# Ledger of designs, part 37: peptides against a protein of PDB entry 7BDX

Target 1, 212 residues: chain A of PDB entry 7BDX
Amino acid sequence: EMGAAACTLLWGVSSSEEVVKAILGGDKALKFFSITGQTMESFVKSLDGDVQELDSDESQFVFALAGIVTNVAAIACGREFLVNSSRVLLDTILQLLGDLKPGQCTKLKVLMLMSLYNVSINLKGLKYISESPGFIPLLWWLLSDPDAEVCLHVLRLVQSVVLEPEVFSKSASEFRSSLPLQRILAMSKSRNPRLQTAAQELLEDLRTLEHN

## One batch from the design tools (peptide; made by RFdiffusion4, then SolubleMPNN)

Design b1_p10_4_s2 (from b1_p10_4, 4 letters changed)
Fold by OpenDDE base, seed 2:
Structure b1_p10_4_s2 (fold): chain B 212 residues (1-212), chain C 212 residues (1-212), chain A 10 residues (1-10)
Amino acid sequence: as target 1 above (212 residues)
Amino acid sequence: as target 1 above (212 residues)
Amino acid sequence: EPLWTAPPPP
């Protein structure tokens, strides 16, 4: 209980840029983010057995950790820190997104995808993520999720790749050959207005790239 | 490990007034400070058996909690919150200070005494603490600690009582009848310069009160 | 595109 409560408070205050700077300016940041990855990995590996109640202290703790990573990645110095000093954490997030099944840990997937999207705002972060082994297959695996919010965040991450010519050129062949176009077209007809809009915009961006 | 790391980061950032306001402005503050008291109490009750390594994750976690309370009490709105909404936590801190033996958990005692001193800056806080059952005997028990830093913080708390006429008048009879004058005189000769100064100042304040 | 901030759950 208390660990989850403390971490949840840290998550809440990490929405401030000054708090993120204070976390990163200390000698404890490296250790904290190293253990964060290990803790999230251990949690996801434990899910194969017991239906961990989504509201358990353990789940709330891991959600708070993922929320902290997201809020750190929302700040320029936080993205720089993650990409320079916490690459193992980014690799862990990519791994966990691959290990989770469609419909499993939806809220955690959303937070992890939000963190990756925030990291992808920096060209260095986008390069690092997109050059990760199996990244394109991972995006399509994640788009198989029945949850509209998961799919929305995947579409936004795909859009970040497509809109950066230097990154897209490296993956363009694999991307075009494996693109789940029928699935994205189905999302463009979703009753979820945010998912509908994101799918439409991505389809427009893809059409623009085919004509160039 | 991870809970202690998260709580230690929360402790570090709680040195900011804006972070304290953010913690207190949320709906989670009441629950957090309620569980804080329970967690600290459970830790102190566990010490009677195993020599808990002072550097254990559990010890670091409890130190971080006590540090957060201290930093909250350093802010005016934090003192108001503690005195209005978290009185049980103040009662728990007073209890734990009584339960700990001389030389036991020195660092934790220092943090708890610092928190009480900060609360005592508000007249309402000083009234609440000084009207607690057994408060004067507790001060003398704590002055029996061999640690100079513990004794220093006790002397400062005694000084806060002595310098407030409205508070001192209520305890003056018990205070004068039980004052460990020989011990305070010994502290005024300490090789620790901070302890020496605090004991000298308190002795001067007491002499001034006898002539009024 | 707006940066995602993850507010704590209500």
Scores: peptide ipSAE 0.241, ipTM 0.858, DockQ to the pose 0.281
Fold by OpenDDE base, seed 5:
Structure b1_p10_4_s2 (fold): chain B 212 residues (1-212), chain C 212 residues (1-212), chain A 10 residues (1-10)
Amino acid sequence: as target 1 above (212 residues)
Amino acid sequence: as target 1 above (212 residues)
Amino acid sequence: EPLWTAPPPP
């Protein structure tokens, strides 16, 4: 209870750039983000047993942690910090996204994907996450999710890779050979306008790359 | 561990007025301060058994909570919030200060006394805490502490009462009859310059009131 | 591209 309440307040105030700078300017930041990864990992590992109710204090606590990471990654100095000093947290987020099944922990997956997308705005961050082992298979695994919001955030992360020539060139062969084109085409026909637009933009970007 | 880390970060950023406004402008503030009082009370009640090490995660968590309350009370809107909407927390702080023995939980006592001192800057806050049952006996109980920092914060709180005629007039008879004058005189001779000054100032203020 | 802010749920 109290930990979740405190962490939820910290999540709310972390929307401010000045608060992110204050968090990262302190000596506690490294420890906090290290324990964040461990806490998220412990939570995801506990789900294979009893279905932790999504509305539990523990779930709320982990959502607040993922929200803080996302808000930190929304700021330039926060992206620099995560990419330089908290790589283990990025590795943990990538691993947890692989460990979660389609339809499982949708809210947490969305927050984790939002954090990775924010990190992808930094070229060094985009390089780091895209060079992670199994990154391309992970994207397709996540794109198989029945949730439109999960799929939206996956498509946006895929677009960040496709729009960066220095990153895309390294994975272009694997990307082209494994691309779930029928799934993306189905999303371009979605009744969800955000998902529809994201899928259409990605298909246009991919077509532009095939002609160059 | 993680709760203490998150709460410690929130403590650090709560030094900003904008962060205090953000905390108090949310719908979570009332719940947070309610649970804060309960958590502090549970911690103090647990001390009558096994000596919780001062450096435990639980101790650090409670210190962070008390630090947040202090930082909130350092801001005008925070004082207004505590006095209007979180009176139970003020009652809890007063009770816990009474439950703790001389030499016990010195760091926590200092933080709680700092919060009460900050609240005393608001006349409504000063009235509220000074009208609490057993307030004057509590001050003398706390002034018996062997710790100079505890005694310093007690003397500062006593001075806030003495310097406010509208408050002092209500308790002047009890105050004069129970005043530990020999203890305050001993503090005015302390080798601690902060304690020495605070005791001397209070003695001067009291002498001024005896001649009026 | 607009960075995602994750506001806490209401």
Scores: peptide ipSAE 0.223, ipTM 0.859, DockQ to the pose 0.295
Fold by OpenDDE base, seed 1:
Structure b1_p10_4_s2 (fold): chain B 212 residues (1-212), chain C 212 residues (1-212), chain A 10 residues (1-10)
Amino acid sequence: as target 1 above (212 residues)
Amino acid sequence: as target 1 above (212 residues)
Amino acid sequence: EPLWTAPPPP
């Protein structure tokens, strides 16, 4: 109870840039983000099968942690901190996204994907994430999720890769050979307008890259 | 570990007025401060004798909670919130200060006394605290502490009462009859310059009130 | 593209 409440408040106030700067300017930041990764990992590993008590204090606590990471990554100095000083946390997020099955922990996956997307705004962050072992297979694994919100955030992360020539050129061969084109085309016909738009834009970006 | 780390960060950022306003403007504030009081009470009640593991994660968590309350009370809107909406927390702080023996949980006592002092800056807060049952005996109980920092914060709280005529007049008879004058005089000769000064100033304020 | 902020649950 109290831990979840405190962490939820910290999540709420972390929407401010000044608060993110205050978190990162303290000597406790490194330790906090290290324990954050470990706590998220422990939670995911403790999930027995597909049963997630979404409303548990433990779930709320982990959601708040993932929310804090997302909000930190929304700020330029926060992205710099994560990429320079908390790479293990980014590695943990990538690992946990791989460990979760389609339909499992949807809300947590969304928050983790949002954090990775925010990190991808920095070229250094995008390079780090995209050069991670198994990154492309991970994207396609995540895109197999039945949840439209998960798929939306995956498509945005894919778009961040595609829109950066220096990054995309390194993975272009694997990307083109494994691209789940039929899945993306199906999403471009989704009744979810956000998913539909994101899939259409990505298909346009990919077509532009084939003609160049 | 993680709860203490999150709460410690929340404590650190709560030094900003903007963060205090953000905490209080959220729908979670009431619940958070309610659980805060309960958590502090549970900790104090779990203390078996005089053995406090000062460096325990539990102690650090409770210190962070008390620090948050202190920082909230340092801001005008925070004092208003505590006095209007979290009176049970103030009652809990007063109770816990009574339950702790001299020399026990010194750091926690200091934080709780600092929070009460900050609340006393508002006349409404000072009235509420000073009209609490057993308030004057509690001050003298706390002033028996061997710790100079505890005694300093007690003397400051006493001074806040003495300097407010409307509040002091209500308790003046009990105050004068029970005043540990010899103890305060001994503190005015302390080698601790802050304690020495606070005791001297209080003695001067009391002399001024006897002549008026 | 707007940076994602994750608001806390209501």
Scores: peptide ipSAE 0.244, ipTM 0.857, DockQ to the pose 0.281; fails the geometry check
Fold by OpenDDE base, seed 3:
Structure b1_p10_4_s2 (fold): chain B 212 residues (1-212), chain C 212 residues (1-212), chain A 10 residues (1-10)
Amino acid sequence: as target 1 above (212 residues)
Amino acid sequence: as target 1 above (212 residues)
Amino acid sequence: EPLWTAPPPP
C-alpha cells in the first residue's frame, strides 16, 4: 500500500521537467531505475496464465513505476539518461513486452510502449531499441493484441522506425518480409479514430518508401 | 527496497514548494498521509526493547516518509493541509515520540520533531499540538534524551510555545511546575553550539516572562 | 507528435 501511494505521488510530480531534472541530478536515480526494472519483471513473472491485471496495490505500484519511466523519457535529458545509464531497464521493458500475451496486462503494455516511444524520439534511443534482438518480431507480436490502445502505441513505435532512414535501412528487408499488412489495413478501418489515423499514416509512409 | 527508493526520490523533490503544492493539489494526498502515519506506527511498534535503528530499507523508508512530512510542513499551505486534513498524522507523530525511549530511533525522532516544529509556526498548528493530552510531559520526556539533536529540536518546540502568549497562558502553570530547569541550564553549557544557543535563548525568554 | 506525459490515473 504505502509504496503504491508514494510512487503514485512521485509519478504525478514527475510530469514536471524540473522534477525530472531533480530526480536525475541526484545520486539515487541509478538505483531507483535499476530496482524499477527488477520490480516490473517480478510482477510480470508472478502472472500465471490468463490472469488479468488485478486492481491491487502491486498493480498500481507497477503502473506508477512505468508512468515515471514514461515521464522521464518525455524530456531530452531523461531520454539521454535512460539510454546512457539505464539500458538494462530498456532491455527489461522490451523483454516484458515479449513475455506478455495478447490482451494480458494491457495498461502496463501501454505505459511501457509509451516509454519506448518517448525514448525513440532520440536517434540514440531509437537505435538502441531497434537493434535489440527480435525487435521486429516483437512489434508484430504486440500488434496482434486485441486492444486498440496497445495497437496504437505499436503503430507509433513502428512509425518512429519507418521515418528514420538510418534505422529503417538496417531492418528494411526483415520489416518488408514480415509486415502484417492485412492487420494494419484492418486497423485503418477501425472505429477507434486514433488507431485509424495512425494506421493510415503508416500506410502512407510505407507507400512513400516503396516509390523511393 | 523499491518503496524506500521511491520515497527517497519523493523526499528529495519535496524540498521544492512547487512539488509540495502539486502533492497537495492531487486527490491522493489524503491517502498518502493516512498510510504514512500507519506505516511509521507499524515500524515503531516493531522495535523490541533496545533495538537501534537498523540500516535497513524499512528504516530508510520511514525516514523518507518523515522527511516528506517535514518538507510539507515547511510551507504555509502544507502546514494548513496537515492541521486541517491530516490531524491523525500529527497525533500519530506525538504518540510515537512518546513511545520511543531516550536514545531510541534518534534520527526518526529528529525528523518528527522537525515536522512538529514546522507545524508550530502556524498558530493553528501550535494550538493543535500543544492542546494534545500530555504534551508538556512529552516535551520533558523527550528532553531527557542523551542526543544533542533531539534535545535541540525539543528546545525549539518549547520556544514556539513560550513565545506564543495564547498558547503559553493555557499551560503556564503546568509548564512552570514541571520545567526541568537544571537540564536546560546544563544544555546552555553544552559543547554543541546549536544546543547551547537554543538553551540560552529559552532561558532568556523564560526570565523575560517571569518579570512580566 | 507531442511526447506523452502519462498522467496518473484519476
Scores: peptide ipSAE 0.233, ipTM 0.857, DockQ to the pose 0.255

Design b1_p10_4_s3 (from b1_p10_4, 4 letters changed)
Fold by OpenDDE base, seed 1:
Structure b1_p10_4_s3 (fold): chain B 212 residues (1-212), chain C 212 residues (1-212), chain A 10 residues (1-10)
Amino acid sequence: as target 1 above (212 residues)
Amino acid sequence: as target 1 above (212 residues)
Amino acid sequence: APLTTAPPPP
């Protein structure tokens, strides 16, 4: 309980750039983000047993951790920190997104995908995560999720790849050969307006790239 | 470990007034400070058994909690919050300071005394803590501590009482009858310059009050 | 634009 409360407050205040700078300017940031990855991993591994209630203190704690990572990645210096000094955390987030089944831990998936999207704003970050083994299969695995918010954030991450010529060119062959086009087309007809828009924009960007 | 790391980061960033405002502007502040008191109390109660290593994760967690309370109390709106909405936490801090023996948990005592000193900057806060049962005996109990930093912060809190005529007048009889004058005089000769100065200033303030 | 998150209301 106390840990979850403290972590939740830290999550709330981490929306400030000044707070992110203060977190990173301290000597304890590396340890914090290292343990963050371990804690998130331990939580996901615990799900194979008793279905921890989504409202458990442990769940709230892990959500707060993922929220903090997201908010750090929202800031330029935070992205630089994650990509330079916390690559293991990025690897852990990618791994956990692969370990989770469709419909499992939806809220956590959304937060982790938001963090990866923020990291993808940095070209170095985008290169790093896109060069991770199985990144493209992971995107399609995640895009099979029944949750519209999960799918929305996957589409945003896919868009971040296709809008970066240097990254897209490296993966273009695999991307084109495995693209779940029918799934994306179905999402472009979603009743969820955010998902609909993201799928439409991605389809437009893909069409533009085919004509170049 | 993870909880202690998160709480330590929250402690570090809580030195900002903007962060304190963000902590208090959230809907979770009351719960956080309620659980803070309980956690600190549980920790102090656990000391009667195995001497928890001062460097334990639990100790670091409790230090961070006390540090957060101190930093909140450093800000005007934080003092108003503590005095209006978290009186139980103030009562808990006073109780824990009474429960701890001289030389026991010195670092925690210092942090808790710093928080009470900050609360004492607010007249309403000073009134509240000084009207607590056994406040004057508590000051003298704490002033018997062998640690110079503990004694320094006790003297600062005593000075906050004597410099407030409305508060001092209520307690003046008990204060004069129980004042450990010989101990304060000994502190005015301390090799610790901060303790020496605080004891000298208090003795000067007391002399001024006797002539009025 | 980067995404930010906040804790849900209790």
Scores: peptide ipSAE 0.365, ipTM 0.865, DockQ to the pose 0.438
Fold by OpenDDE base, seed 2:
Structure b1_p10_4_s3 (fold): chain B 212 residues (1-212), chain C 212 residues (1-212), chain A 10 residues (1-10)
Amino acid sequence: as target 1 above (212 residues)
Amino acid sequence: as target 1 above (212 residues)
Amino acid sequence: APLTTAPPPP
């Protein structure tokens, strides 16, 4: 309980750029983010395949950790720190997203995808993530999720790849050959207006790239 | 380990007034400070009488909690919150300071005394603490500690009582009858310059009050 | 634009 409460407060205050700078300006940031990755990995490995996110102190603690990573990645110096000094954490997030089944740990998936999207705003971060082994298959695995918020954040990450010519050119052949076009078209007809808009915009961006 | 790391980061960033305001402006502060008191109490009750502060994750976590309380009490709105909404935590800190033996948990004692001193800057806080049952005997118990930093922060808290006429007048008879004058005189000859100065200043303030 | 998150209400 106390750990979850402390980490939740840290998550709340990490929405401030000044707080992110204070966290990273200390000598404890490296150790903290190293243990974060290990703790998230331990949590995901403890899940039985069919167990929904328990409303437990452990779940709340891991959500707060993922929320802190997201808020750090929202700031330019935070993205630089993650991409330069915490690559193991990025590798862990990519791995954990692959280990989770559709419908499993929905809130955690959303937070981890938000963190990866924020890292993808940095060209160095986008290169690092997109050159990870199995990245394109991972995107399609995540897009099979029944949850609209998971799918929304996958589409945003796909858009970050598509909108960067230097990154997209390296994976364009694999991307075109494996694109779940029918799934994205179905999302463009979603009752969720955010998912509908994101799918429509991605389809427009993809059409523009086929004509160039 | 992860809990201690998260709480240590929260402690570090709590040195900012804006962070203290953000912590208290949320709906989670009441629960956090309630569990803080319980966690500190559980830690102190787990100590065998002769066990020194273990360099453990648990000790580091409790130090960070006491550090957060200290930093909250350093800010005017934080003092108001503690005195209005977290009186149980203040009662717990007073109790725990009484339960610890001389030389036991020195770092924790220092942090708890710093928090009480900060609360004593508010007249309402000083009244609440000084009207606590056994407060004057507790000060003398703590002043028997062999550690110079513990004694320094006790002398500072004694000075806060002596310098407030409305508070001192209520306890003046008990204070005068139980004052460990020889101990304070010995501290005025300490090799520690901070302790020496604090003891000299307190002796001067006490002499001034005897002539009025 | 970067995304930020906050803890849910209790």
Scores: peptide ipSAE 0.362, ipTM 0.863, DockQ to the pose 0.438
Fold by OpenDDE base, seed 5:
Structure b1_p10_4_s3 (fold): chain B 212 residues (1-212), chain C 212 residues (1-212), chain A 10 residues (1-10)
Amino acid sequence: as target 1 above (212 residues)
Amino acid sequence: as target 1 above (212 residues)
Amino acid sequence: APLTTAPPPP
């Protein structure tokens, strides 16, 4: 209970750039983000095949951790810190996104995807994430999710790859050969306007790349 | 481990006025401070007569909680919040300071005393604390501590009472009759310069009040 | 643009 409450407050205040700088300027940041990865991993492993997201103090704690990581990654110095000093946490997030089944821990997946999207704003971050083993298959695994918000953040992460020629050129062959085009086309007709727009924009960007 | 790390980060960033405002402006503050009191109380009760302060994750967690309360009380709106909406926490801190033996949990006592000192900066806060049952005996109990830093913060809290005529007049009879003058005089000769100064200043203030 | 998050409303 108390740990979750403290972590929730830290999440709330971490939306401030100055708070992120204060977190990173302290001597506790490295250990905090190290244990964050371990805690998130332990939680996901404890789900024992349950596809439902738990409404518990433990769940709220893990959501707050993922929220903090996201908010740290929203700031330039935070992205730099994560990509330089917390790579193991990024690897953990990528792994956990692969371990979770479609429909499982939806809110957690969204928060983790938002953190990866924020990291992908930096070329160094995007390179690090996109060069991870199984990254392209992971995107398609996540895009099979029935949840529109999960799919939206997957499409944003795909777009980060497509918009960066230096990154896209490395994975272009695998990307083109495995692209779930029918799924993306279906999303472009979604009743969810945010998902619809994101899918349409991605399809336009992909068409532009086919003509170059 | 993770709860203590999160709480430690929250403590560190709470030194900012803007962070305190953000904590208080959220919908989680009331519950956080309620559970804070319960957690601190549970910890002190678990010491089972051990006079030594524990070096543990649990201890670090409780220190961080007390540090957060102190930092919240350092800000005007934080003092207002505590005295209006977290009185039970203040009562808990006062009780725990009475439950701890001299030499027991020294760092925790210091942090709790610092929080009460900060609250005492407001007339409303000082009135609330000083009108608590057993407040004057509690001050003398704490002043019996062998630790110079504990005694320093007790003297500061005593000085807050002495400097406020409206408060001092209510307790003046009990204060004068129970004053551990020999102990304060001994502190005025301390090798600790901060304690020495605080005791000297208090003795001067008391002399001024005897002549009026 | 970077995304920020906050705790859910009660």
Scores: peptide ipSAE 0.364, ipTM 0.864, DockQ to the pose 0.443
Fold by OpenDDE base, seed 3:
Structure b1_p10_4_s3 (fold): chain B 212 residues (1-212), chain C 212 residues (1-212), chain A 10 residues (1-10)
Amino acid sequence: as target 1 above (212 residues)
Amino acid sequence: as target 1 above (212 residues)
Amino acid sequence: APLTTAPPPP
């Protein structure tokens, strides 16, 4: 309980750039993000089936950890720190996104995807995560999720790849051969306006790339 | 481990006034400080004899909690919050200071005393803690500690009482009858310059009050 | 634009 409460407060204040700088400027940052990855991994490994106790202290703790990582990644120095000094945490997030089933731990998926999206704003971060083994299959696995918010954040991450020629060129063949076009087309007709817009924009970006 | 790491980071960033305001402006603040008191109490109750594992995750966790309370109390809005909304935490700190033996859990005593000193900067806070049952005996119990830093913070808290006529008048009889004058005189000759100065200043303030 | 998160309300 107390750990979850402390971590939740830390999550709340991590929305401040100055707080993120203070966290990273401390001598405890490396240890904290190392243990964060391990804790998130242990939580996901403890999940039996597709059921999650969303209101458990453990769940709230892991949500707060993922929220902190997201907020750190929202800031330029935080992205640089994660990509330079906490690559194992990024690897863990990628792994955990692969280990979770469709509909399983949706809130955690969203937070992890938001963190990866923020990391992708930095070209070095985008290169790092996109060169992760199984990255393209992982995107499609995540896009099979029934949750619209999960799918939205997958589409945003896909868009970050598509809009960067240096990154897209490396995966273009695999991307084109495995693209779940029918799924994206279905999302472009979604009643969720954010998902609909993201799918439409991605389809436009893809059409532009096919003509180049 | 993870809880202690998160709490340690929160402690570090709580040195910022803006972070303290953000913690208190959140809807989780009341719960956090309630659980803080309970956690600190559970830790002290788990101590067998006078031995403390200073490097344990649990010890570091409780130190970070006490550090956060201290840093919150260092700011005007934090003092107001503690005295208005977290009185049970203040009562817990007073109780725990009474439950600890001389030489036991010295670092925690220092942090708790620093928090009470910060609370005493506000007249409402000073009134509240000084009207706590057993407050005067508690001060003398704490002043029996062999640790110079504990004794220093006791003397500072005593000085906060002595310098406020509205507070001192209520306890003046008990204070004068139980004052460990020989102990304070011994501290005025301490090789610790901070303790020496604090004891000298308190003796001067007491002499001024005897002539009034 | 970067995404930020906050704890959900109670």
Scores: peptide ipSAE 0.363, ipTM 0.864, DockQ to the pose 0.425

